Peptides against a protein of PDB entry 4AID. Designs and how they scored, part 98

Target 1, 242 residues: chain A of PDB entry 4AID
Amino acid sequence: FDIKRKTIEWGGKTLVLETGRIARQADGAVLATMGETVVLATAVFAKSQKPGQDFFPLTVNYQEKTFAAGKIPGGFFKREGRPSEKETLVSRLIDRPIRPLFVKGFKNEVQVVVTVLQHDLENDPDILGMVAASAALCLSGAPFMGPIGAARVGWVDGAYVLNPTLDEMKESKMDLVVAGTADAVMMVESEIQELSEEIVLGGVNFAHQQMQAVIDAIIDLAEHAAKEPFAFEPEDTDAIKA

## One batch from the design tools (peptide; made by RFdiffusion4, then SolubleMPNN)

Design b2_p17_7_s2 (from b2_p17_7, 9 letters changed)
Fold by OpenDDE base, seed 3:
Structure b2_p17_7_s2 (fold): chain B 242 residues (1-242), chain A 17 residues (1-17)
Amino acid sequence: as target 1 above (242 residues)
Amino acid sequence: MEFIERMREAVERRKEE
């Protein structure tokens, strides 16, 4: 197996992005690890458009499966067949920043699946899932104009904290999730307790700065492991030629 | 176009917009 791995230090934690060992049948597949939290992201895209396809058919499915239930809080009580509220929310958090980054006119079916394989009860799989999904898409050859990075920012003891632990988040006055490209913030989701707009805006900027290392890590992984770009000529002449 | 070149062109266009 040709296994490619990128490792970075990120917010005082080791982030590992790995490809080539698992889910090789996907167009892109990334095993991402932070602490002892482990996610598998897979990206699959159709090589043709369906006749009469009017919209871009992107589906994102984040799932915390019952096989990891011994390492996922509440995993044993998940009804088979319906996403939990968390799984639905995180699927949307991944979808929102990636959807606008596909080349205009691309209407082939795209499926992104993020599966939590392990949860350490410290590092939330959502941020890791966003990063892994971005990496899997970059590896896939799909006309995705990523990568995106993602970060969670807390406000603990009067300072910004990158990707606070679940325990640190109990003391945090901010839960700020940001996703973006190298050049732009694409998504902000925030829960804030009695903080100034200045602190919140500073948190968005902090997140965007801190995610650059992740973006660069995905690029480096893609340079070594990406499939050839799918031959797609968009109808829009202003779009990036493959 | 190679992945790197495609990404560079994407970044350059976003800086011009």
Scores: peptide ipSAE 0.027, ipTM 0.647, DockQ to the pose 0.059; fails the geometry check
Fold by OpenDDE base, seed 4:
Structure b2_p17_7_s2 (fold): chain B 242 residues (1-242), chain A 17 residues (1-17)
Amino acid sequence: as target 1 above (242 residues)
Amino acid sequence: MEFIERMREAVERRKEE
């Protein structure tokens, strides 16, 4: 097994990104760990476009599987077949920042699957899932102009907190999820309790600064483990608008 | 040249061709 691993300290926690041990059949696969929360992200893309494909067919699926349910808050036997509200929301949180970063004209099917393998009851797997999905795409050879980073920012005792624990979030006046590239914020999602716009904007900036270490970690992992970029020719569909 | 930069350049070149 050729296992590549990147480890960083991030918000006072150890973030581990690992590839080469699990899901080798995927185009990209990353096992991400923060605390004892563990997620597996896989990226798979079709090597050809379907005939008559007119849109970019990206599917993102975040899943908290039943085998992890004993370690996931509210983890009862989920009904097979329909995502929970949480799984639907987190799938959208991952989709939103990555979708714009695919090369224009690429219309091959792309599937990103994030599976929660373990939850420590402290570290939410959503941010970790966003990071893992970004890393898996960067390793895949898909025409993805990432990486993205992601961060959650809380406001606890009059200070910003990077990736607050579930217990710290009970005392937080802000739940701010930010995703972005090195250069730009791509997505903001926020729930705010009686905070000024200045504090919220400061939280976005704080998140974007703190995610740079994650972006750099994904780049370093990709330097050592990424597949060659997939060779595709964009179909000249823009030539028919003349 | 970083992997990500090489990927971006490879994609940009393919858009110009």
Scores: peptide ipSAE 0.037, ipTM 0.663, DockQ to the pose 0.165
Fold by OpenDDE base, seed 2:
Structure b2_p17_7_s2 (fold): chain B 242 residues (1-242), chain A 17 residues (1-17)
Amino acid sequence: as target 1 above (242 residues)
Amino acid sequence: MEFIERMREAVERRKEE
């Protein structure tokens, strides 16, 4: 097994990104760990475009499977067949920042699947899932202009907190999720309790600064484990609209 | 050459072809 691992300290927690052990049938696969929360991200893409494909067919699926339910809050029998509200929301949080980063004219089917394998009840798997999905895409050879980083920012006792625990979030006046590249913020989602615009904007900047270490960790992993870039040429009709 | 730079160059080369 050619196992590659990157480990960093991030917000006082150990982040581990691993590839080469699990899901080797995917184009990219990353096992990500923060604390005792563990997610598997897989990226798969079609090697050809479907005839008459007019849009980019990206699907993102975040899943909290019942086998992880021994540590997941609310692990009662989710009836097989529909994503929960949380799974739907997190799938969108992952989709939004990655979708714009695919090369224009690429209309091959792309599927990103993030599966929660373990939850520690402290570290939310959503941020970890965003990071893992970014890493899996960078490893895949798909024409993805990532990586993205992601961070959650809290406001506790008059200070910014990077990736607050579920218990620290009960005291937080802000739930701010940010995703971005090294150069740009791509997505902001926020729930805010009576904070100034200055504190919120400062939180976005704090998140973007703190996610650089994650971006660098994904780059380092990709330098050692990424597949060769998939050879694709956009159809001439899309080049005229740029 | 960083992975990102190689990916950016590979994408730009494909736009010029």
Scores: peptide ipSAE 0.051, ipTM 0.668, DockQ to the pose 0.084
Fold by OpenDDE base, seed 5:
Structure b2_p17_7_s2 (fold): chain B 242 residues (1-242), chain A 17 residues (1-17)
Amino acid sequence: as target 1 above (242 residues)
Amino acid sequence: MEFIERMREAVERRKEE
């Protein structure tokens, strides 16, 4: 197995992005680890457009499976039941920043699946899932103009905290999730109590700065492990709506 | 386009090595 791994220190935690061990049937697959939280992101895209496809058919599914400790089910996505509220929300958090980054006119089906394999009860798998999904898309060869990074920002004891633990979040006056590219913030989701707009804006900037290391790590992984870019040329008519 | 181009170039370089 050609296993590629990128490891960085990020917010005082080790972030590991790995490809080539599991889900090799996907166009892109990334195992991402932060602390003891582990997610698998897979990206699959159709190699042709469906006849009469008029919109971009992107589907993002985030899933929190209770796996028995120490058994990562290799490649068997059981059809889960109806997604939880959390799974639905996180699926949207992943969808929102990635959807605009596909090349205009690309109307092939894209499926991103993020599966939580392990949860340490400290590191929320949502941020890790966003990062993993970005990485999986970058590896896939899909016409995705990523990567995105993502970060959660807390406000604890009058300071910004990058990816605060669930325990630190109890003391946090801010739950700010940011996703972006190297150049731009693409998405902000925030639950804020009694903070100034200045602190919130500072939190967005802090998140965007801190996610650059993740973006660079995804690029480095992609440079070493990505498939060839899928041969896609957008139709001129879809380019004019830019 | 830039990332896709960089990815293409990175893949091409890997084929030459």
Scores: peptide ipSAE 0.097, ipTM 0.666, DockQ to the pose 0.939

Design b2_p17_7_s3 (from b2_p17_7, 9 letters changed)
Fold by OpenDDE base, seed 4:
Structure b2_p17_7_s3 (fold): chain B 242 residues (1-242), chain A 17 residues (1-17)
Amino acid sequence: as target 1 above (242 residues)
Amino acid sequence: MEFLERMREAVRRRKEE
């Protein structure tokens, strides 16, 4: 096994990104760990476009598997076949920032699967899933112009908190999820309780600043473990339709 | 495009080691 690992301190917690041990059949695969929360992200992409494909067929699936349910809050045996509301929402949170970062004209199938393997009841696997999905895509060789970082920001006791615990979130007046590249914010999702626009905008900036360490960690991992980028040249016709 | 080029270079370097 050629195991590559990056470890950083992030928001007072250890973030570990690992590749090479699991899911080696995928184009990219990353185990991400924060506390005792563990997710596996896999990225797979088709090496050819399907005949008559007119749209970019990106599928993102976030899944909380039943074997992790004993550590997932409200983790009753999910019926096979329909994503929960949470799984649907988190799948969209991952999809939204990554979709625009594929090279224009790329219409090969891309499948991103994020699986929660363990939950510690403190660290929500959604942010970790976003980070892992970004890392898996960066390792895959897909024509993905990442990485993205992601962060959750809380507002607790009059201060910003990076990736608040589930207990800290009960006291938080803000649930702000931000995803972006090194240069740009790509997605914001927010639930706020009687906070000024200034505090919310400050939270977006704080998130974008704090995710840089994650972006750098993904780049460092990718330099050591990424596959050769898939040779893709956009057709000239797709450049004109912007 | 910068990231993908950086990855091409990183893969090249790792093949030379």
Scores: peptide ipSAE 0.615, ipTM 0.940, DockQ to the pose 0.947
Fold by OpenDDE base, seed 5:
Structure b2_p17_7_s3 (fold): chain B 242 residues (1-242), chain A 17 residues (1-17)
Amino acid sequence: as target 1 above (242 residues)
Amino acid sequence: MEFLERMREAVRRRKEE
């Protein structure tokens, strides 16, 4: 097995991005770990466009499968239940920042699946899922102009907190999720309790700064583990203005 | 520009800042 791993310290926690051990049938697959929360992201894309495909067919599915604590089920997909509200929201949260980063004119089917394998009840798997999905796409060879990073920012005791624990979030006046590239903020989702716009904007900037380490970690992993870029030439009308 | 080249350039830029 050609296992490649990147480990960084991020917000006082160890972030691990691993590829090559599981889901090797995917175009890209990343096992991401923060604390004892573990997610698997897989990216699969069609090598041809469907006849008559007029839109970009990206599907993002985030799944919080109830696994027994401490057991990664070796391939027992419980029946695809209807997604929970959380699963639906997080699927959209991952979709929003990645969708604009595909090469214009690319209309091959893309499926991103994020599966929560373990949850430590401290680290929310949503941020980890965003990071893992970004990494899996970067490894896949799909014409994805990522990576994205992601961060949650809390406001606790008059300070920004990077990726607050679920317990710290009970004291937080802000739940701010930010996703972005190295160069730009792509998405903001926020629940705010009586905070100034200045504090919120400062939180977005803080998140964007803090996610740079994650973006660099994904790039480093991809430099070592990415597949060759899929040969795709957009039509001239769909060419990215470089 | 190939995706990997863009990634390498992004890493280079950040090491120079």
Scores: peptide ipSAE 0.078, ipTM 0.695, DockQ to the pose 0.175
Fold by OpenDDE base, seed 1:
Structure b2_p17_7_s3 (fold): chain B 242 residues (1-242), chain A 17 residues (1-17)
Amino acid sequence: as target 1 above (242 residues)
Amino acid sequence: MEFLERMREAVRRRKEE
């Protein structure tokens, strides 16, 4: 196995990004770990466009499957079926920042799947899933102009907290999820209790600064493990207007 | 050459071909 691994300290926690051990049939696959929370992200893309495809067919699925039964809160056999509310929300949190970063005119089917393998009851797998999905896409050879980073920001005892634990979040006046590139914020989702707009904007800036270390870690992993960029010709949409 | 630059160049070359 040609295993590549990147490890960084991030918000006082060890973040590990690993590729080459599992899901090698995917175009990109990343095992991401923070604390004892573990996620697998896979990216697969079609090598041709379907006839008559008029939109970009990106599907993102976040899943808390039974393989983590006994390591996910609640231990309930989620019967194979409809995504939970959390799974639907996190799938959208991953989709929103990555969708606009695909090269214009690329209409091949892309599937991103994030599977929670373990949960430590401290580190939420959503942020880890966003990071892992970004890394898997960068490794895939798909025309994805990432990476994205992601961060959760809390407001605890009058200070910003990067990726607060589930226990710290009980005392937090802010649940702010931010995703972005090195250069730009791409997505903000926020739940706020009695905080000024200034504190919220400061939280977005704090998140964007703190995610740079993750972006750099994904780039470093991709430099050592990414597939060759997939050869596609974007349909010259300007040639159809002549 | 950074990963992002290689990706951008690979996309650029395919637009110019």
Scores: peptide ipSAE 0.101, ipTM 0.698, DockQ to the pose 0.175
Fold by OpenDDE base, seed 3:
Structure b2_p17_7_s3 (fold): chain B 242 residues (1-242), chain A 17 residues (1-17)
Amino acid sequence: as target 1 above (242 residues)
Amino acid sequence: MEFLERMREAVRRRKEE
């Protein structure tokens, strides 16, 4: 097995990105670990466009599997076959920042699946799922102009906290999820309690700075393990400058 | 396009090793 692994320290936690052991039938597949939370992201893309395809058919599915339900709060109450509210929300959080980063005119089917394999009850698998999905796409050879990073920012005791634990989040006055490229913020989602706009904007900047190490880690993994980029010529020559 | 070009070059290098 040609296993490639990248490990970084990130917000006082070890982030591990691994490829080559599991889901080798996918175009890209990444096991991501932070603490004892483990996710598998897979990316698959069609090598041709469907006749008459007029939109970009990206599907993102985040799943907290029932076999992990012994470690996932509320996991036992999930009806088989319908996404929970959380799974639907996190699927959108992953979709939003990645969708704009595909090469313009690419209309081949793309499927991203993020599966929670383990939950430690401290590290939320949503941020880890965003990172893993980005890495899986970067490995796949799809015409994806990533990577994205992602971060959650809390505000606890008058300071920013990178990826607060579920317990720290109970004391946090901010739940700020940011995703972006090296150069740009692509998505912000925020729940805020009585904080100034200055603190919130500072949180977005903090998140974007802190995700650079993750972006660099994905690039390093991709340089060692990515498939050859799919031969795709965009119809629009202006997209070549990105 | 920069990322995809970096990946093409990285794949090329790995084929020469």
Scores: peptide ipSAE 0.597, ipTM 0.934, DockQ to the pose 0.952; fails the geometry check

Design b2_p17_7_s4 (from b2_p17_7, 10 letters changed)
Fold by OpenDDE base, seed 2:
Structure b2_p17_7_s4 (fold): chain B 242 residues (1-242), chain A 17 residues (1-17)
Amino acid sequence: as target 1 above (242 residues)
Amino acid sequence: MEFLERMREAVEERKAA
């Protein structure tokens, strides 16, 4: 098996992005690890548009499978059939920054699936899932103008903390999730306790700066493992306004 | 030139054609 791996130090933790071992039937597949938290992201896209497809059919599904329940908080109580509130939220957190980065006019079905395989009870799999989904799309050959990076920022003892642990988050006055490209912030979600706008804006800037190492790591992985870009021609949308 | 830069350029060239 041709296994490609990128390893970086990120926020005092080792981030590993791996491809070529698992889910080879997908267009892109990445196993991402931080601490002992492990996620699998897969990207699959249709090679043709469905007749009468009027919108871009992107589906993002973040899930924590029952086999990982022994290592995931609340995993034992997953009732069959409906996503949890967390799974729904994280699916949206992944969807929001990636959706606008697809080439205009591409209306082939795209499915991104992020599966939590292991949880260490310190590193939340949401940020790791965002990173893994970005990497899987960059490897897939889909017309995705990524990568995105992502980061969580806390505010603990008067300082920014990159990707705080679940225990550090209990002491944090900020839960700030940021996603972006090298050049732009694409998404911000924030829960804040009695902090100035200046501190929050500084947190967004800190997140965007810190995610550059992840963006660079995805680029390096893609240079060695990405499929050739899918050949498609975007429809000329200017002809419909006459 | 990085693979993703080449991919971006190739996609933008296809939009301009």
Scores: peptide ipSAE 0.075, ipTM 0.691, DockQ to the pose 0.166
Fold by OpenDDE base, seed 1:
Structure b2_p17_7_s4 (fold): chain B 242 residues (1-242), chain A 17 residues (1-17)
Amino acid sequence: as target 1 above (242 residues)
Amino acid sequence: MEFLERMREAVEERKAA
């Protein structure tokens, strides 16, 4: 078993990105851990375009599945039902920053699935899921111009806090989720209580700076474990103007 | 060659072909 692992210290916590142990049938698969919160991200892409495909068919599914009773808050067997509001929201948080980073003209089906395997009640699996999805795509060979990083920023006792715990978030005046590349912020989502725009903008910059270590960790993992880039020819968009 | 550079080159080669 060729297991590749990257470990970094991030916001005073250990982040682990692992590939090669699980979901080997996927194009990319990453097991990500922060504290005792564990997520599995898988990326699968079609090797051909469907006839008549006119849009990029990306699907992102975040799932808080109870693999083990007692490892996820509210661990009643969610019957196979509609995604929860949280699962729908987090699926969109992952989709928004990654969708623009696919090469223009790539219209093969792409499926990203993030599954929460364990939750420690301190570290929210949403940010970890964003990071894991980015890493899985970078490993896949899909024409994805990532990685993205992601971070949550709180405002506690007049300071920015990177990836606050669920308990620290109760005291936070800000819930700011940021995703971006090395070069750019791609997505911001924020809930704010009576804070200035300056503090919020400072939080975006803080998030973007702090996610660079995650981006670098994904690059390092991909250098050692990524598949060869999938050979595709973009449809000559100039032929549609003739 | 960095991973991102390899990915970028592989994309540009496909656009030039």
Scores: peptide ipSAE 0.099, ipTM 0.706, DockQ to the pose 0.173
Fold by OpenDDE base, seed 3:
Structure b2_p17_7_s4 (fold): chain B 242 residues (1-242), chain A 17 residues (1-17)
Amino acid sequence: as target 1 above (242 residues)
Amino acid sequence: MEFLERMREAVEERKAA
Protein backbone atom coordinates (compact mmCIF):
# COMPACT_ATOMS: atom_id res chain seq x y z
CA PHE B 1 0.00 0.00 0.00
CA ASP B 2 1.27 3.50 -0.77
CA ILE B 3 0.42 5.13 2.57
CA LYS B 4 1.02 8.85 2.95
CA ARG B 5 0.84 10.47 6.38
CA LYS B 6 1.13 14.00 7.68
CA THR B 7 1.52 14.67 11.40
CA ILE B 8 1.44 18.09 13.07
CA GLU B 9 1.23 19.50 16.55
CA TRP B 10 -2.03 21.46 16.77
CA GLY B 11 -3.28 23.13 19.94
CA GLY B 12 -1.18 20.87 22.17
CA LYS B 13 -2.53 17.74 20.39
CA THR B 14 -1.20 15.53 17.62
CA LEU B 15 -3.20 15.75 14.40
CA VAL B 16 -2.58 12.89 11.94
CA LEU B 17 -3.86 12.85 8.36
CA GLU B 18 -3.40 9.51 6.57
CA THR B 19 -4.33 8.24 3.11
CA GLY B 20 -3.77 5.05 1.09
CA ARG B 21 -4.74 2.32 3.63
CA ILE B 22 -8.55 2.40 3.58
CA ALA B 23 -11.42 3.22 1.19
CA ARG B 24 -9.26 3.05 -1.97
CA GLN B 25 -12.38 2.88 -4.14
CA ALA B 26 -13.17 6.51 -3.21
CA ASP B 27 -11.78 9.41 -5.22
CA GLY B 28 -10.31 10.71 -1.95
CA ALA B 29 -10.08 9.04 1.46
CA VAL B 30 -8.47 10.29 4.67
CA LEU B 31 -8.13 8.85 8.14
CA ALA B 32 -7.80 11.73 10.57
CA THR B 33 -6.79 11.31 14.21
CA MET B 34 -6.65 13.81 17.07
CA GLY B 35 -5.96 12.34 20.48
CA GLU B 36 -7.81 9.03 20.32
CA THR B 37 -10.69 10.41 18.22
CA VAL B 38 -10.57 8.89 14.72
CA VAL B 39 -12.64 9.75 11.65
CA LEU B 40 -12.71 8.47 8.07
CA ALA B 41 -13.63 10.96 5.37
CA THR B 42 -14.37 9.80 1.82
CA ALA B 43 -15.05 11.91 -1.24
CA VAL B 44 -16.61 10.49 -4.40
CA PHE B 45 -17.62 12.45 -7.48
CA ALA B 46 -19.34 11.54 -10.73
CA LYS B 47 -17.21 11.84 -13.88
CA SER B 48 -20.16 13.25 -15.83
CA GLN B 49 -23.09 15.56 -15.21
CA LYS B 50 -26.61 14.14 -15.32
CA PRO B 51 -28.71 15.43 -18.24
CA GLY B 52 -30.76 18.43 -17.13
CA GLN B 53 -28.81 18.92 -13.86
CA ASP B 54 -29.37 22.58 -12.96
CA PHE B 55 -27.89 22.71 -9.42
CA PHE B 56 -24.67 21.43 -7.80
CA PRO B 57 -25.58 18.04 -6.21
CA LEU B 58 -23.28 17.98 -3.15
CA THR B 59 -24.23 15.60 -0.33
CA VAL B 60 -22.40 15.59 3.00
CA ASN B 61 -23.12 12.80 5.50
CA TYR B 62 -21.54 12.76 8.95
CA GLN B 63 -22.14 9.48 10.79
CA GLU B 64 -21.34 8.14 14.25
CA LYS B 65 -21.32 4.39 13.57
CA THR B 66 -22.53 1.84 16.09
CA PHE B 67 -19.16 0.04 16.28
CA ALA B 68 -17.76 3.24 17.80
CA ALA B 69 -20.86 3.55 20.01
CA GLY B 70 -19.19 1.91 23.03
CA LYS B 71 -16.94 5.01 23.14
CA ILE B 72 -19.48 7.63 21.95
CA PRO B 73 -21.64 9.37 24.61
CA GLY B 74 -25.20 8.08 24.23
CA GLY B 75 -23.91 5.46 21.76
CA PHE B 76 -26.64 2.88 21.80
CA PHE B 77 -27.03 0.94 18.54
CA LYS B 78 -28.53 3.77 16.52
CA ARG B 79 -31.14 2.22 14.26
CA GLU B 80 -30.28 2.62 10.60
CA GLY B 81 -32.44 5.39 9.17
CA ARG B 82 -32.62 8.93 10.54
CA PRO B 83 -29.49 10.91 11.41
CA SER B 84 -29.29 12.19 14.96
CA GLU B 85 -29.45 15.90 15.69
CA LYS B 86 -25.65 15.92 16.14
CA GLU B 87 -25.09 14.08 12.83
CA THR B 88 -27.39 16.53 11.03
CA LEU B 89 -25.68 19.55 12.59
CA VAL B 90 -22.14 18.35 11.83
CA SER B 91 -23.11 17.42 8.25
CA ARG B 92 -24.19 21.07 7.82
CA LEU B 93 -21.00 22.39 9.48
CA ILE B 94 -18.97 20.44 6.90
CA ASP B 95 -21.23 21.34 3.94
CA ARG B 96 -21.39 25.12 4.54
CA PRO B 97 -17.71 26.03 4.02
CA ILE B 98 -16.96 23.50 1.23
CA ARG B 99 -19.99 24.08 -1.04
CA PRO B 100 -18.93 27.58 -2.23
CA LEU B 101 -15.40 26.35 -3.06
CA PHE B 102 -16.35 24.12 -5.99
CA VAL B 103 -15.63 25.58 -9.41
CA LYS B 104 -18.61 27.48 -10.79
CA GLY B 105 -20.54 25.41 -13.29
CA PHE B 106 -19.44 22.05 -11.84
CA LYS B 107 -22.69 20.07 -11.44
CA ASN B 108 -21.42 16.50 -11.18
CA GLU B 109 -22.67 14.59 -8.14
CA VAL B 110 -20.32 14.81 -5.14
CA GLN B 111 -20.69 12.72 -2.01
CA VAL B 112 -18.67 13.36 1.14
CA VAL B 113 -19.05 10.81 3.93
CA VAL B 114 -17.45 11.32 7.34
CA THR B 115 -17.56 8.36 9.70
CA VAL B 116 -16.54 8.47 13.34
CA LEU B 117 -14.50 5.32 13.99
CA GLN B 118 -13.44 6.15 17.55
CA HIS B 119 -14.22 8.84 20.13
CA ASP B 120 -11.92 9.59 23.09
CA LEU B 121 -14.56 11.61 25.01
CA GLU B 122 -12.22 14.65 24.94
CA ASN B 123 -11.84 15.63 21.28
CA ASP B 124 -15.08 16.33 19.41
CA PRO B 125 -15.18 14.57 15.99
CA ASP B 126 -16.84 17.57 14.30
CA ILE B 127 -13.68 19.68 13.82
CA LEU B 128 -11.73 16.57 12.90
CA GLY B 129 -14.49 15.65 10.43
CA MET B 130 -14.29 19.09 8.78
CA VAL B 131 -10.51 18.76 8.40
CA ALA B 132 -10.77 15.19 7.10
CA ALA B 133 -13.47 16.11 4.56
CA SER B 134 -11.33 18.99 3.29
CA ALA B 135 -8.33 16.70 2.94
CA ALA B 136 -10.35 13.97 1.18
CA LEU B 137 -11.68 16.50 -1.35
CA CYS B 138 -8.17 17.87 -2.01
CA LEU B 139 -6.93 14.32 -2.69
CA SER B 140 -9.89 13.40 -4.92
CA GLY B 141 -9.11 15.41 -8.05
CA ALA B 142 -12.53 17.12 -7.84
CA PRO B 143 -12.54 20.83 -8.87
CA PHE B 144 -12.51 21.94 -5.23
CA MET B 145 -10.82 25.28 -4.50
CA GLY B 146 -9.80 24.22 -0.99
CA PRO B 147 -8.35 23.22 1.30
CA ILE B 148 -10.36 24.53 4.19
CA GLY B 149 -9.16 24.42 7.74
CA ALA B 150 -11.40 24.41 10.79
CA ALA B 151 -11.03 25.22 14.47
CA ARG B 152 -13.10 25.44 17.63
CA VAL B 153 -12.26 28.31 19.98
CA GLY B 154 -13.19 28.50 23.63
CA TRP B 155 -12.85 31.32 26.15
CA VAL B 156 -11.55 29.94 29.45
CA ASP B 157 -10.07 31.99 32.29
CA GLY B 158 -9.90 35.11 30.10
CA ALA B 159 -7.99 33.44 27.22
CA TYR B 160 -8.67 31.82 23.85
CA VAL B 161 -8.33 28.03 23.82
CA LEU B 162 -7.88 26.13 20.55
CA ASN B 163 -10.09 23.02 20.27
CA PRO B 164 -11.03 22.82 23.96
CA THR B 165 -11.79 19.39 25.36
CA LEU B 166 -15.37 18.50 26.22
CA ASP B 167 -14.49 19.15 29.88
CA GLU B 168 -12.86 22.54 29.14
CA MET B 169 -15.96 23.48 27.12
CA LYS B 170 -18.08 23.21 30.31
CA GLU B 171 -16.11 26.18 31.70
CA SER B 172 -15.94 28.02 28.37
CA LYS B 173 -17.92 31.21 27.79
CA MET B 174 -17.61 30.68 24.03
CA ASP B 175 -18.18 27.83 21.58
CA LEU B 176 -16.90 29.28 18.32
CA VAL B 177 -16.48 27.04 15.26
CA VAL B 178 -14.69 28.66 12.32
CA ALA B 179 -13.87 27.26 8.89
CA GLY B 180 -11.96 28.98 6.11
CA THR B 181 -9.37 28.92 3.36
CA ALA B 182 -5.87 30.30 3.72
CA ASP B 183 -7.20 33.70 2.64
CA ALA B 184 -10.79 33.86 3.91
CA VAL B 185 -13.20 32.87 6.65
CA MET B 186 -15.99 30.85 4.99
CA MET B 187 -18.14 29.92 8.00
CA VAL B 188 -18.68 30.96 11.61
CA GLU B 189 -20.96 29.20 14.07
CA SER B 190 -21.02 30.52 17.64
CA GLU B 191 -22.62 30.16 21.04
CA ILE B 192 -21.50 32.97 23.34
CA GLN B 193 -22.16 33.85 26.98
CA GLU B 194 -21.88 37.55 27.89
CA LEU B 195 -18.74 38.30 25.83
CA SER B 196 -17.94 41.48 23.91
CA GLU B 197 -17.97 41.59 20.12
CA GLU B 198 -14.25 42.40 20.32
CA ILE B 199 -13.53 39.08 22.09
CA VAL B 200 -15.66 37.20 19.52
CA LEU B 201 -13.95 38.85 16.54
CA GLY B 202 -10.61 38.13 18.18
CA GLY B 203 -11.73 34.50 18.46
CA VAL B 204 -12.51 34.34 14.73
CA ASN B 205 -9.09 35.78 13.93
CA PHE B 206 -7.44 33.36 16.37
CA ALA B 207 -9.24 30.42 14.75
CA HIS B 208 -8.25 31.54 11.25
CA GLN B 209 -4.61 31.90 12.30
CA GLN B 210 -4.55 28.51 14.04
CA MET B 211 -6.13 26.66 11.09
CA GLN B 212 -3.27 27.69 8.75
CA ALA B 213 -1.16 24.81 10.10
CA VAL B 214 -3.98 22.40 9.14
CA ILE B 215 -4.32 23.96 5.69
CA ASP B 216 -0.56 23.57 5.19
CA ALA B 217 -0.74 19.94 6.37
CA ILE B 218 -3.50 19.19 3.83
CA ILE B 219 -1.48 20.89 1.08
CA ASP B 220 1.60 18.83 1.96
CA LEU B 221 -0.48 15.62 1.94
CA ALA B 222 -2.06 16.56 -1.40
CA GLU B 223 1.33 17.34 -3.01
CA HIS B 224 2.32 13.73 -2.28
CA ALA B 225 -0.99 11.84 -2.68
CA ALA B 226 -3.57 13.83 -4.69
CA LYS B 227 -5.00 12.32 -7.85
CA GLU B 228 -4.67 14.17 -11.12
CA PRO B 229 -7.15 17.05 -11.31
CA PHE B 230 -10.34 16.06 -13.06
CA ALA B 231 -10.41 17.62 -16.51
CA PHE B 232 -13.32 20.02 -16.12
CA GLU B 233 -13.88 22.97 -18.40
CA PRO B 234 -16.74 25.13 -17.20
CA GLU B 235 -18.99 26.58 -19.88
CA ASP B 236 -18.59 29.93 -18.12
CA THR B 237 -15.33 31.51 -19.35
CA ASP B 238 -15.12 33.57 -16.14
CA ALA B 239 -14.59 30.45 -14.03
CA ILE B 240 -11.13 30.05 -12.50
CA LYS B 241 -9.34 27.04 -13.97
CA ALA B 242 -8.41 24.90 -11.00
CA MET A 1 -3.65 26.77 -13.19
CA GLU A 2 -3.55 23.14 -12.06
CA PHE A 3 -4.68 22.53 -8.47
CA LEU A 4 -1.23 21.37 -7.32
CA GLU A 5 0.45 24.43 -8.87
CA ARG A 6 -2.08 26.70 -7.16
CA MET A 7 -1.51 24.95 -3.83
CA ARG A 8 2.26 25.27 -4.23
CA GLU A 9 2.01 28.98 -5.04
CA ALA A 10 -0.21 29.56 -1.99
CA VAL A 11 2.40 27.88 0.23
CA GLU A 12 5.26 29.85 -1.34
CA GLU A 13 3.41 33.16 -0.96
CA ARG A 14 2.84 32.44 2.75
CA LYS A 15 6.52 31.53 3.25
CA ALA A 16 7.55 34.81 1.60
CA ALA A 17 5.17 36.89 3.75
Scores: peptide ipSAE 0.031, ipTM 0.643, DockQ to the pose 0.081
Fold by OpenDDE base, seed 4:
Structure b2_p17_7_s4 (fold): chain B 242 residues (1-242), chain A 17 residues (1-17)
Amino acid sequence: as target 1 above (242 residues)
Amino acid sequence: MEFLERMREAVEERKAA
């Protein structure tokens, strides 16, 4: 196996991004680890557009499979076939920041699948899933203008905490999920308890600053392991409005 | 020039063409 790995320290935890061992049939595949939480992201894209395709057919599926259920809170009761509320929410959290970053006019089918393989009961796989999905897309050769980074920010004991543990989150007055590129914030989702707008905005800035190390790690991995960019010429959409 | 910068440039060049 030609295994490429990037390891960084991030928020006092080791983040590992690995490719080349698993899901080699995908266009991009990344195994991401933080603590003992492990996710597999795969990106697959069609090499042609379907006839009559009028919208960009991006599908993002975050899933916590039954084989990981012994390590995932509440995983024992997952029914096959319908996503849980958590799986639906996290799928949207991944979709929202990546969808705008595809090249305009690209209407080939894209499927991003994030599978939780292990959960350590400390590190939530959602942020890790966002990072892994970004990395998998960057490796795929799809016309994706990423990477994105992502971070969760807590407010514990009057300070920002990067990617708080599930236990630290019980004491947090903020659950702030941010995703962005190197240059821009793309998505904010927040649950706030009696905090000023100034603290929340500071949390967004903190998240965006802290995700740069992840963006750089994805770039470094892509330099060593990405496929060649897919040969895509966007249709001149200005010519269709004439 | 980083790989992703080259990808971005190649994409922007294709949009401008």
Scores: peptide ipSAE 0.084, ipTM 0.709, DockQ to the pose 0.163

